# Peptides against a protein of PDB entry 5JXT, part 108

Target 1, 319 residues: chain A of PDB entry 5JXT
Amino acid sequence: SLLPKKEINVYIGMSEMQVKWYQKILEKDIDAVNGAGGKRESKTRLLNIVMQLRKCCNHPYLFEGAEPGPPYTTDEHLIYNAGKMVVLDKLLKRIQKQGSRVLIFSQMSRLLDILEDYCVFRGYKYCRIDGSTAHEDRIAAIDEYNKPGSDKFIFLLTTRAGGLGINLTTADIVILYDSDWNPQADLQAMDRAHRIGQTKQVVVYRFVTDNAIEEKVLERAAQKLRLDQLVIQQGRAQVAAKAAANKDELLSMIQHGAEKVFQTKGAFGTMAEKGSQLDDDDIDAILQAGETRTKELNARYEKLGIDDLQKFTSESAYE

## One batch from the design tools (peptide; made by RFdiffusion4, then SolubleMPNN)

Design b2_p18_1_s4 (from b2_p18_1, 11 letters changed)
Fold by OpenDDE base, seed 1:
Structure b2_p18_1_s4 (fold): chain B 319 residues (1-319), chain A 18 residues (1-18)
Amino acid sequence: as target 1 above (319 residues)
Amino acid sequence: MVRESFHERQRRREELRR
């Protein structure tokens, strides 16, 4: 029988470079961030800020002038300048040592390009699929990954491209490097490994930048998922979850952690304490803290009714 | 190995896809 998947949110501090770029993004649009535009603020402007902040949470090299150089080189700086890469680097070493194989999902094909450079730098053999991959090349990549005795350790996928009904049950670990606004897209990605034919316990690691917009993206996704479940269970078809965040929700998401980011000199959390020198005990502590926070997050939304879940308020996450 | 910047590479790839 297929074992239930284990899902763990992995809360990761920003690197010093990420903090600097996060500050720069907020400062560029400070009037919008402060809500000074009120009802006149463009929803498009807020969405653009959200997109830039999410890029920053993924990797600062997604911005022009962030990468150190010239000369430009693939080196350790590719890892230590992004908190998610520091954790990924340690986690992949553990995953490989345990004889597991891993799917890494992102919303951003540009992040997959960074992850390719990383895989080459670390000597990890990989496959890749994104939205631009031709159908024949997708089949070839899947077959190469799934073949008996495949030397491909990592499969890099965009979440939407990986959602296309493919079987990747030859992997037992799933890393969601970032989250989709639609929790169903992430579930569909997980279901590539968590399917009939899987012989191992599937473990899903969801990376979440701590004290940043990604926490609010996660909370919103969890809220939506619970609402969708309750609507199905109660037969209340009329409760179409408002698919798009309103301006006030977007503003609240942008403001989350912004003050602390502005006050911070250097990195956050474990990235400030250890940086790239995270050991196995530090990873275990991060995973344990993540497992606790994941249970707390789920327990919070399990207690809420449909009417409460329809109100996306920043406050409803703390009551 | 010296390379183009990640940003320059991305720009070039986007230009080649158009």
Scores: peptide ipSAE 0.470, ipTM 0.908, DockQ to the pose 0.612
Fold by OpenDDE base, seed 2:
Structure b2_p18_1_s4 (fold): chain B 319 residues (1-319), chain A 18 residues (1-18)
Amino acid sequence: as target 1 above (319 residues)
Amino acid sequence: MVRESFHERQRRREELRR
């Protein structure tokens, strides 16, 4: 029988470089961030700010002029300049030592390009599929990864490209490097490993930048998922329609943690305390804290009715 | 190994995909 998947949100502090770039993004559009644009602020502008903040949470090198150099090199700076890479680097060593194989999903093909450079730098053998991968090349990559005795440790996928009905049950670990706005896209990605033919316990690690916009993306996704479940259970198909964030919701998401980011000199959380010097005990502590916060997050939304879940207010998460 | 910046490589890849 297929074992239930274990899902853990991994809450990760920003590196010093991420904090600096996050501040720069907010400062560039400070009037929009403060809500001073009023009714004139376009939803498109707010969505652009959200996209830039999510890029920053993934990796600062997604921005022009962020990478240190010249000379430009693939080196340890690729890891220590992004909190998610620091945690990923330690977690992958553990996963490999355990004899597990891993799917890494992202919304951003450009992040997969950073992860390719990282895989080459660490000597990890990998496969890749994104939205631009030809159908034949997708089949070849899947077959190479799934081959008995495959030396491919990592599969790099965009969440949507990986969602296309493929079987990757030869992996038992799933890393969601970032989250989709639609929680169903992430579930479809997990279902590539968590499917008939899986023989191991599937573990899903969802990376979430702490004290940043990604916490609000996660909360919104959890709220939507619970709403979708209740709508299915109650047979009320019409309720699912308000999937798109309004302007006020986008502003609230952008503002989340912004004040603390502006006040911060250096990195956040475990990245401030230890930086790239995370040990195995630090990873265990991060995973344990993440498991606790994941249970607390789920428990908050399990108590809410359909009417409460339709209200995207910061206050409704505390009732 | 000295290389192009990540951003320069990305621009080149996007230009080749068009």
Scores: peptide ipSAE 0.441, ipTM 0.901, DockQ to the pose 0.614
Fold by OpenDDE base, seed 4:
Structure b2_p18_1_s4 (fold): chain B 319 residues (1-319), chain A 18 residues (1-18)
Amino acid sequence: as target 1 above (319 residues)
Amino acid sequence: MVRESFHERQRRREELRR
C-alpha cells in the first residue's frame, strides 16, 4: 500500500548576501513598497517586485553583479551565499547516507542551472528536465534516472515540467526548492514520487525563506488549497478561487518582513549563527521547528470556512 | 577552474536560444 506522504515546511533564514540584495530590491522601488504609488501603481510593477524578491530568496547569483569575482569560480561561496543552498547541502548528505534518492523542484530554470553547478561541484550524479527540454531528451533523462541500479542521485526539475504525468517513484524524497503560486502544481510535482509503485515513505521538504515574501506565497497557496478542497467537498463548484492576487494582496506580500529585513545587519536566524557550518543537530532543529510551524499553518487554515478563506484576512498574520 | 560569471553564462545561453 502507498504510505501517506510526510510534508515539512523548512523555514530558512537569508544569508548576508540575500539580505543585502533583498534590501536593494525593496529600496529600488521603495515608493511602490510603501504604497505611495496609489491607484496609479501598476499590478505589473508589483508583480515584478515579487518576482525579484522570489529570485533573491532562491539565490542572489540570479542577479547581475552578485557573484563574487573576477575570477569567477564554482566554490563554497555558491552554497554559503544562499540560505537554501546551505540547508540543501547538509540535507542532501543525510539523504544520500540513508540510501534515498531525491527530486528537486523549482519554478526557475535559472536556479536549476545553479543547482547543476552545485551538483558538479559536490560530485552528485543528476538528471535534469525543464520546460525547454526536448521531448526525446526528457524521456531519456527519466529513463536514465529510473533504470535499475541508476547512479543518478538527484533529479532536477522545473515544477511545471515535472508535473506532466511522469513517474519518478524511484525517488522517495522531494525537495520543493520554491513554491508555485498554484498549490496544485506543487502537489502534481510531489505525485511524481508519491504514486503507485512507490515502496518507501515519501518525504517532502518545502523550502521557505523565513521573514520574506515566500512565507506569504506559502500562506496564499495553503489558503487556496484549503478553499479548493472545501469547494469540492461542499459541491460549490461556482466559487472560482480568484487565481491571481490583487494589487493590495501583492503589496501586503511585498511588505511582509520588509521592515525587519531593513533592520537586519548580516544574515537571519541560524544562518547568522552558523552560516555554512551547520551540523546535523542544527539541521534536526531546523526540521523540527519546520514540522511544528507546518502543523500550526495547517491547523490555522483547517479551522476556516469557505467564507473566511475567500477573504484575504491580513489580520491573522499579526497574532 | 576560472569560468565566466553565472550571469554571463546565462546571457550567452539566452542568446543561443533566440
Scores: peptide ipSAE 0.471, ipTM 0.912, DockQ to the pose 0.611
Fold by OpenDDE base, seed 3:
Structure b2_p18_1_s4 (fold): chain B 319 residues (1-319), chain A 18 residues (1-18)
Amino acid sequence: as target 1 above (319 residues)
Amino acid sequence: MVRESFHERQRRREELRR
């Protein structure tokens, strides 16, 4: 029988470079961040800020002038300048040692390009699929990855391209490097490994930048997922339609952790303490803390009714 | 090995895809 998947949110501190670029993004649009634009602020402007902050949470090299150089090189700086890469680098070593194979999903094809450079730098054999991958090349990549005795350790996928009904049950680990605004897209990605034909316990690691916009993206996704489940259970089909965040929701998401980011001169959390020198105990601590926070997050939304879940309750903004 | 910046490489890839 298929074992239930284990899902763990992995909360990761920003690197020093990420903090610096996160500050720079907020400062560039400080009037919008402070809500000074009021009713005149465009939803498009707020969405642009959200997208830049999400890019920063993924990797600072997604911005012009972030990469150290000239000269430009592929080296350890590709890892230590992004908290998610530091954790990924340690986690992949453990996953490989365990004889597991891994799917890595992202919303951003440009992040997959960084992950390709990383895979080459570490000597990891990989396959890749994104939205621009031709149908024939997609089939070839899937077949190469799923081949008995395949030496391909990693499959790099954009979440939406990977969600298209493919079977990847030859992997047992799923890393969501970032989250989709639609929680169903992430579920569809997980279901590529967590499907009939899987023989191992599927473990899903969802990377979440701590004290940043990604926590609010995750909370909103969890809320929406619970709402969708309750609507299905109660037969109330009409309620599911309000998928898009309003201006106030977007503003609240942008403001989350912004003050602490402005006060921070270095990295956050474990990234400040250890940086790239994470050991196996540090990873275990991050995973254990993540498992606890994941249970707490789920328990928060499981207690809410449909009417409560329809309101974006920013109750967590008052701490 | 010395290379172009990641951003320059991305710009070039986007220009080639257009």
Scores: peptide ipSAE 0.467, ipTM 0.910, DockQ to the pose 0.596

Design b2_p18_2_s1 (from b2_p18_2, 10 letters changed)
Fold by OpenDDE base, seed 3:
Structure b2_p18_2_s1 (fold): chain B 319 residues (1-319), chain A 18 residues (1-18)
Amino acid sequence: as target 1 above (319 residues)
Amino acid sequence: SAAVAAAQARRAAHYARL
């Protein structure tokens, strides 16, 4: 029988470089961040800020002029300048030692380019599929990954391209490097490994930048997923889930953690204490804390009715 | 390695086009 998948949110502090770039993004549009634009502020401007903040949470080298150079080098700076890369680098060593194989999903093809450079730097054998990959090349990559005795450890996928009904049950670990606004896209990605033919316990690690926009992206995705489940269960297909965040929702998401980011001179959390020198105990602590916060997040939304789930409250429902 | 050097060259070429 297929074992239930284990899902763990992995809450990761920003690196010092991410903090600096996150501050710079907020400062560039400070009037919009402070809500000073009022009714005149465009939804498009707020969406652009959200997208820049999400890029920062993924990797600062997604911005022009962020990477140190010339000369441009593939070295440890590719890892230590992004909290998610620091955790990924340690987690992949553990996953490989366990004899597991891993799918890594992102929304951003340009992040997959960074992950390719990382795989080459660490000597990890990988496959890649994104939105630009030709149909024949997709088949070839899937077959190369799934073949008996495949030496391909990692599969790099964009969430939407990897969601297309493919079988990747030869992997047992799924890393969501970022989250989709549509939680169904992430579920469809997980279901590439978590389906008939899987023989192992599937574990899903969802990377979430702590004290940043990504916590609110995750909360909104969890809220939407619970709403979708309740709508299906109650047969109330007419409950128009407000599909798109409004301006006030986007503003609240942008403001989340912004004050603490402005007050921070270095990195956050374990990134401030240890930087790239995380040990196995630090990873275990991060995973355990993540498992606890994941249970708390799920329990919060499981208690809410349809009417509550249709309200986006800026109030942390910790009050 | 030749692979690391190729990755460096690709990045250098990417940022030189920006």
Scores: peptide ipSAE 0.093, ipTM 0.768, DockQ to the pose 0.185
Fold by OpenDDE base, seed 4:
Structure b2_p18_2_s1 (fold): chain B 319 residues (1-319), chain A 18 residues (1-18)
Amino acid sequence: as target 1 above (319 residues)
Amino acid sequence: SAAVAAAQARRAAHYARL
């Protein structure tokens, strides 16, 4: 029998470099962040800000002039400049020691480029598939990863490219390095490992930058998923159609954690305390805290009705 | 390694297009 997948949100603080770049993104568009941009151009501008903030949460080297160089090097700076990379680097060592194999999903092909450089730097054997990968090369990469006795530890995938019905049941760990706005895309990614033919407990780690826009992306995705489930259960297909974030929702998402980010000198949370020197106990603490917050998040949305899930509940920040 | 050099070249080419 296929074991239920274990899903854990891994809440990760920004590195000092991410905080600086996050501040810079907000400052560049401060009028839009403050809601002063009253015209139609504001929604596209807000969507652009959201995308830049999500890039920052993933890795600061997704921005021009962020990567040290030229000459560009592949070294520890690739890791310590992004909180998610620091956690990933420790988590992958643990996963490998356990004899597990891992799928890493991202929305951003350019993040997969960074993850390739990281895999080469750490000597991790990997496969890659993204939206640009030719069909034949996709088959070859899947076959190379799935072959008996494959030495490929990591599979790097864009969430959408990995969603294409492929079987990756030779992996038992899934890392969602970032989240899709559509929770179904992430579920489809998880279902590459969590399907018929899986013999292990599938564990899904969802990376979430703490005190940043990604918490609101996750909340919105969880709301949508619960709404979709309730709509299916109640036969109310018409209710699902309002899925596009409005201007005020986007603004609220951009503003989430912005004040704390402006007040922060250095890194956030465990990244401030330990930086790149996370140990196995720090990882266990992060995973345990994440498991708790995941249960709380799920319990919050499980109690909500359709009418409550249709409201972008900003209100729970004041209790 | 050829892989590291290729990665560096991709990064350099990416930042040169921006």
Scores: peptide ipSAE 0.114, ipTM 0.783, DockQ to the pose 0.158
Fold by OpenDDE base, seed 1:
Structure b2_p18_2_s1 (fold): chain B 319 residues (1-319), chain A 18 residues (1-18)
Amino acid sequence: as target 1 above (319 residues)
Amino acid sequence: SAAVAAAQARRAAHYARL
């Protein structure tokens, strides 16, 4: 029988460079971040801030002029300038030693470009599919990855492109490098490995930047998933979960952790303590802390009814 | 390696088009 998938949120501190860029994004729109724009603040402006903060959580080199150069080099700076890359680099070494194979999903094709450069730098053999990949090239990449005795260790996918109709049961590890606003897109992605034909325990690592916008993206996605489940169970089809966040929800998401980010002179958490010098014990501690926080998050939403799940419960960064 | 040089060239070509 197929074993249940194990899902772990991996909470990761920002690098020093991510903190500096996160501060710069907030400072550029500080009046909007402080709620001073009132009714005049456009929903579009808040959505743009959220998108820039999510880019920062993924990698600072997603911004023009962030990468050092010219000359542009592929070196350790590609890793230590993003907390998620530091954890990914250690985790992939462990996954490879275990004889596992890994799917890496992101919302951002430009992040997959950075992950390609990383794979080349570390000598990892990979396949790639995104929204621009032709149908024939998708088939070829899937067949090359799934081939008996394939030397391809990593499959790089955009969440939505990789979610459609493919079987990747030759991988047993899934890394969600970021989260979709729709939790069903992430479920569809992980179910490419967790389906009929899988012979191993599937483990899903969901990367979440700690003390940042991504915690609120995750909470909102978990809330929506629970609401969708309860609506199906109770037959209450009239509960159109407002799929789009309102202005106050977006503002609260932007404000989450902003004060601590402004007070921070370096990196966050284990990234401040060890940076790129993480060992196997540090990774075990991060995974154990993540497993605990994942259980707590699930337990929070399991107790909520439909009417509570329709209210965005913002703990503001000022509580 | 030739692969690292190719990655550097792709990156340089991306930022040169911005």
Scores: peptide ipSAE 0.106, ipTM 0.785, DockQ to the pose 0.195
Fold by OpenDDE base, seed 5:
Structure b2_p18_2_s1 (fold): chain B 319 residues (1-319), chain A 18 residues (1-18)
Amino acid sequence: as target 1 above (319 residues)
Amino acid sequence: SAAVAAAQARRAAHYARL
């Protein structure tokens, strides 16, 4: 029988470079961040800020002029300049050592370009699929990954492209490097490994930048998922969750952690304490803390009714 | 390695187009 998947949110501090770029994004649009535009502030402007902050949480090299060079180098700076890369780099060593194979999902094809350069740098054999991958090349990549005795350790996928009905049960680990606004897209992605034909315990690691917009993206995704479940259970098809965040929700998401980011000199949390020197015990502590916070987050939304889940809660589940 | 050099070249070409 297929074992239930284990899902763990992995809360990761920003690197010093991410903090600097996060500050710069907020400062560029400070009037919008402070809500000074009021009713006149465009939803498009707030959505653009949200997208830049999410790029920063993924990797600072997603911005022009962020990567050191020319000459551009593929080296350790690709890892230590992003908190998620530091954790990923340690976690992948453990995953490989245990004889597991891993799917890595992102919303951003440009992040997959960085992860591809990282795989080459570490000597990890990989496959890649995104929204630009031709149908024939997609089949070839899946077959190359799934073949008996495949030496391909990593599959790099965009969440939407990887969600499209493929079987990847030859992997047992799933890393969601970032989250979709639609929790169903992430479920569809992880269920490429968690499917009939899987023989191992599937473990899903969801990376979440701590004290940043990604916590609110996660909360909103969890809220939506619970609402979708209750709507199905109660037959209330008319309770379509407002699919798009309103301006006040977007503003609250942008403001979350912004003050602490402005006050911070250097990196956040374990990234400030250890940086690239994270050991196996530090990873175990991060995973254990993540498992606790994941249970607390789920328990918060399990108690809410439809009417409560229709309201945006400004209160963090992590306060 | 040739693979690392190819990655560097792809990255350089990307940032030159931004």
Scores: peptide ipSAE 0.079, ipTM 0.758, DockQ to the pose 0.198

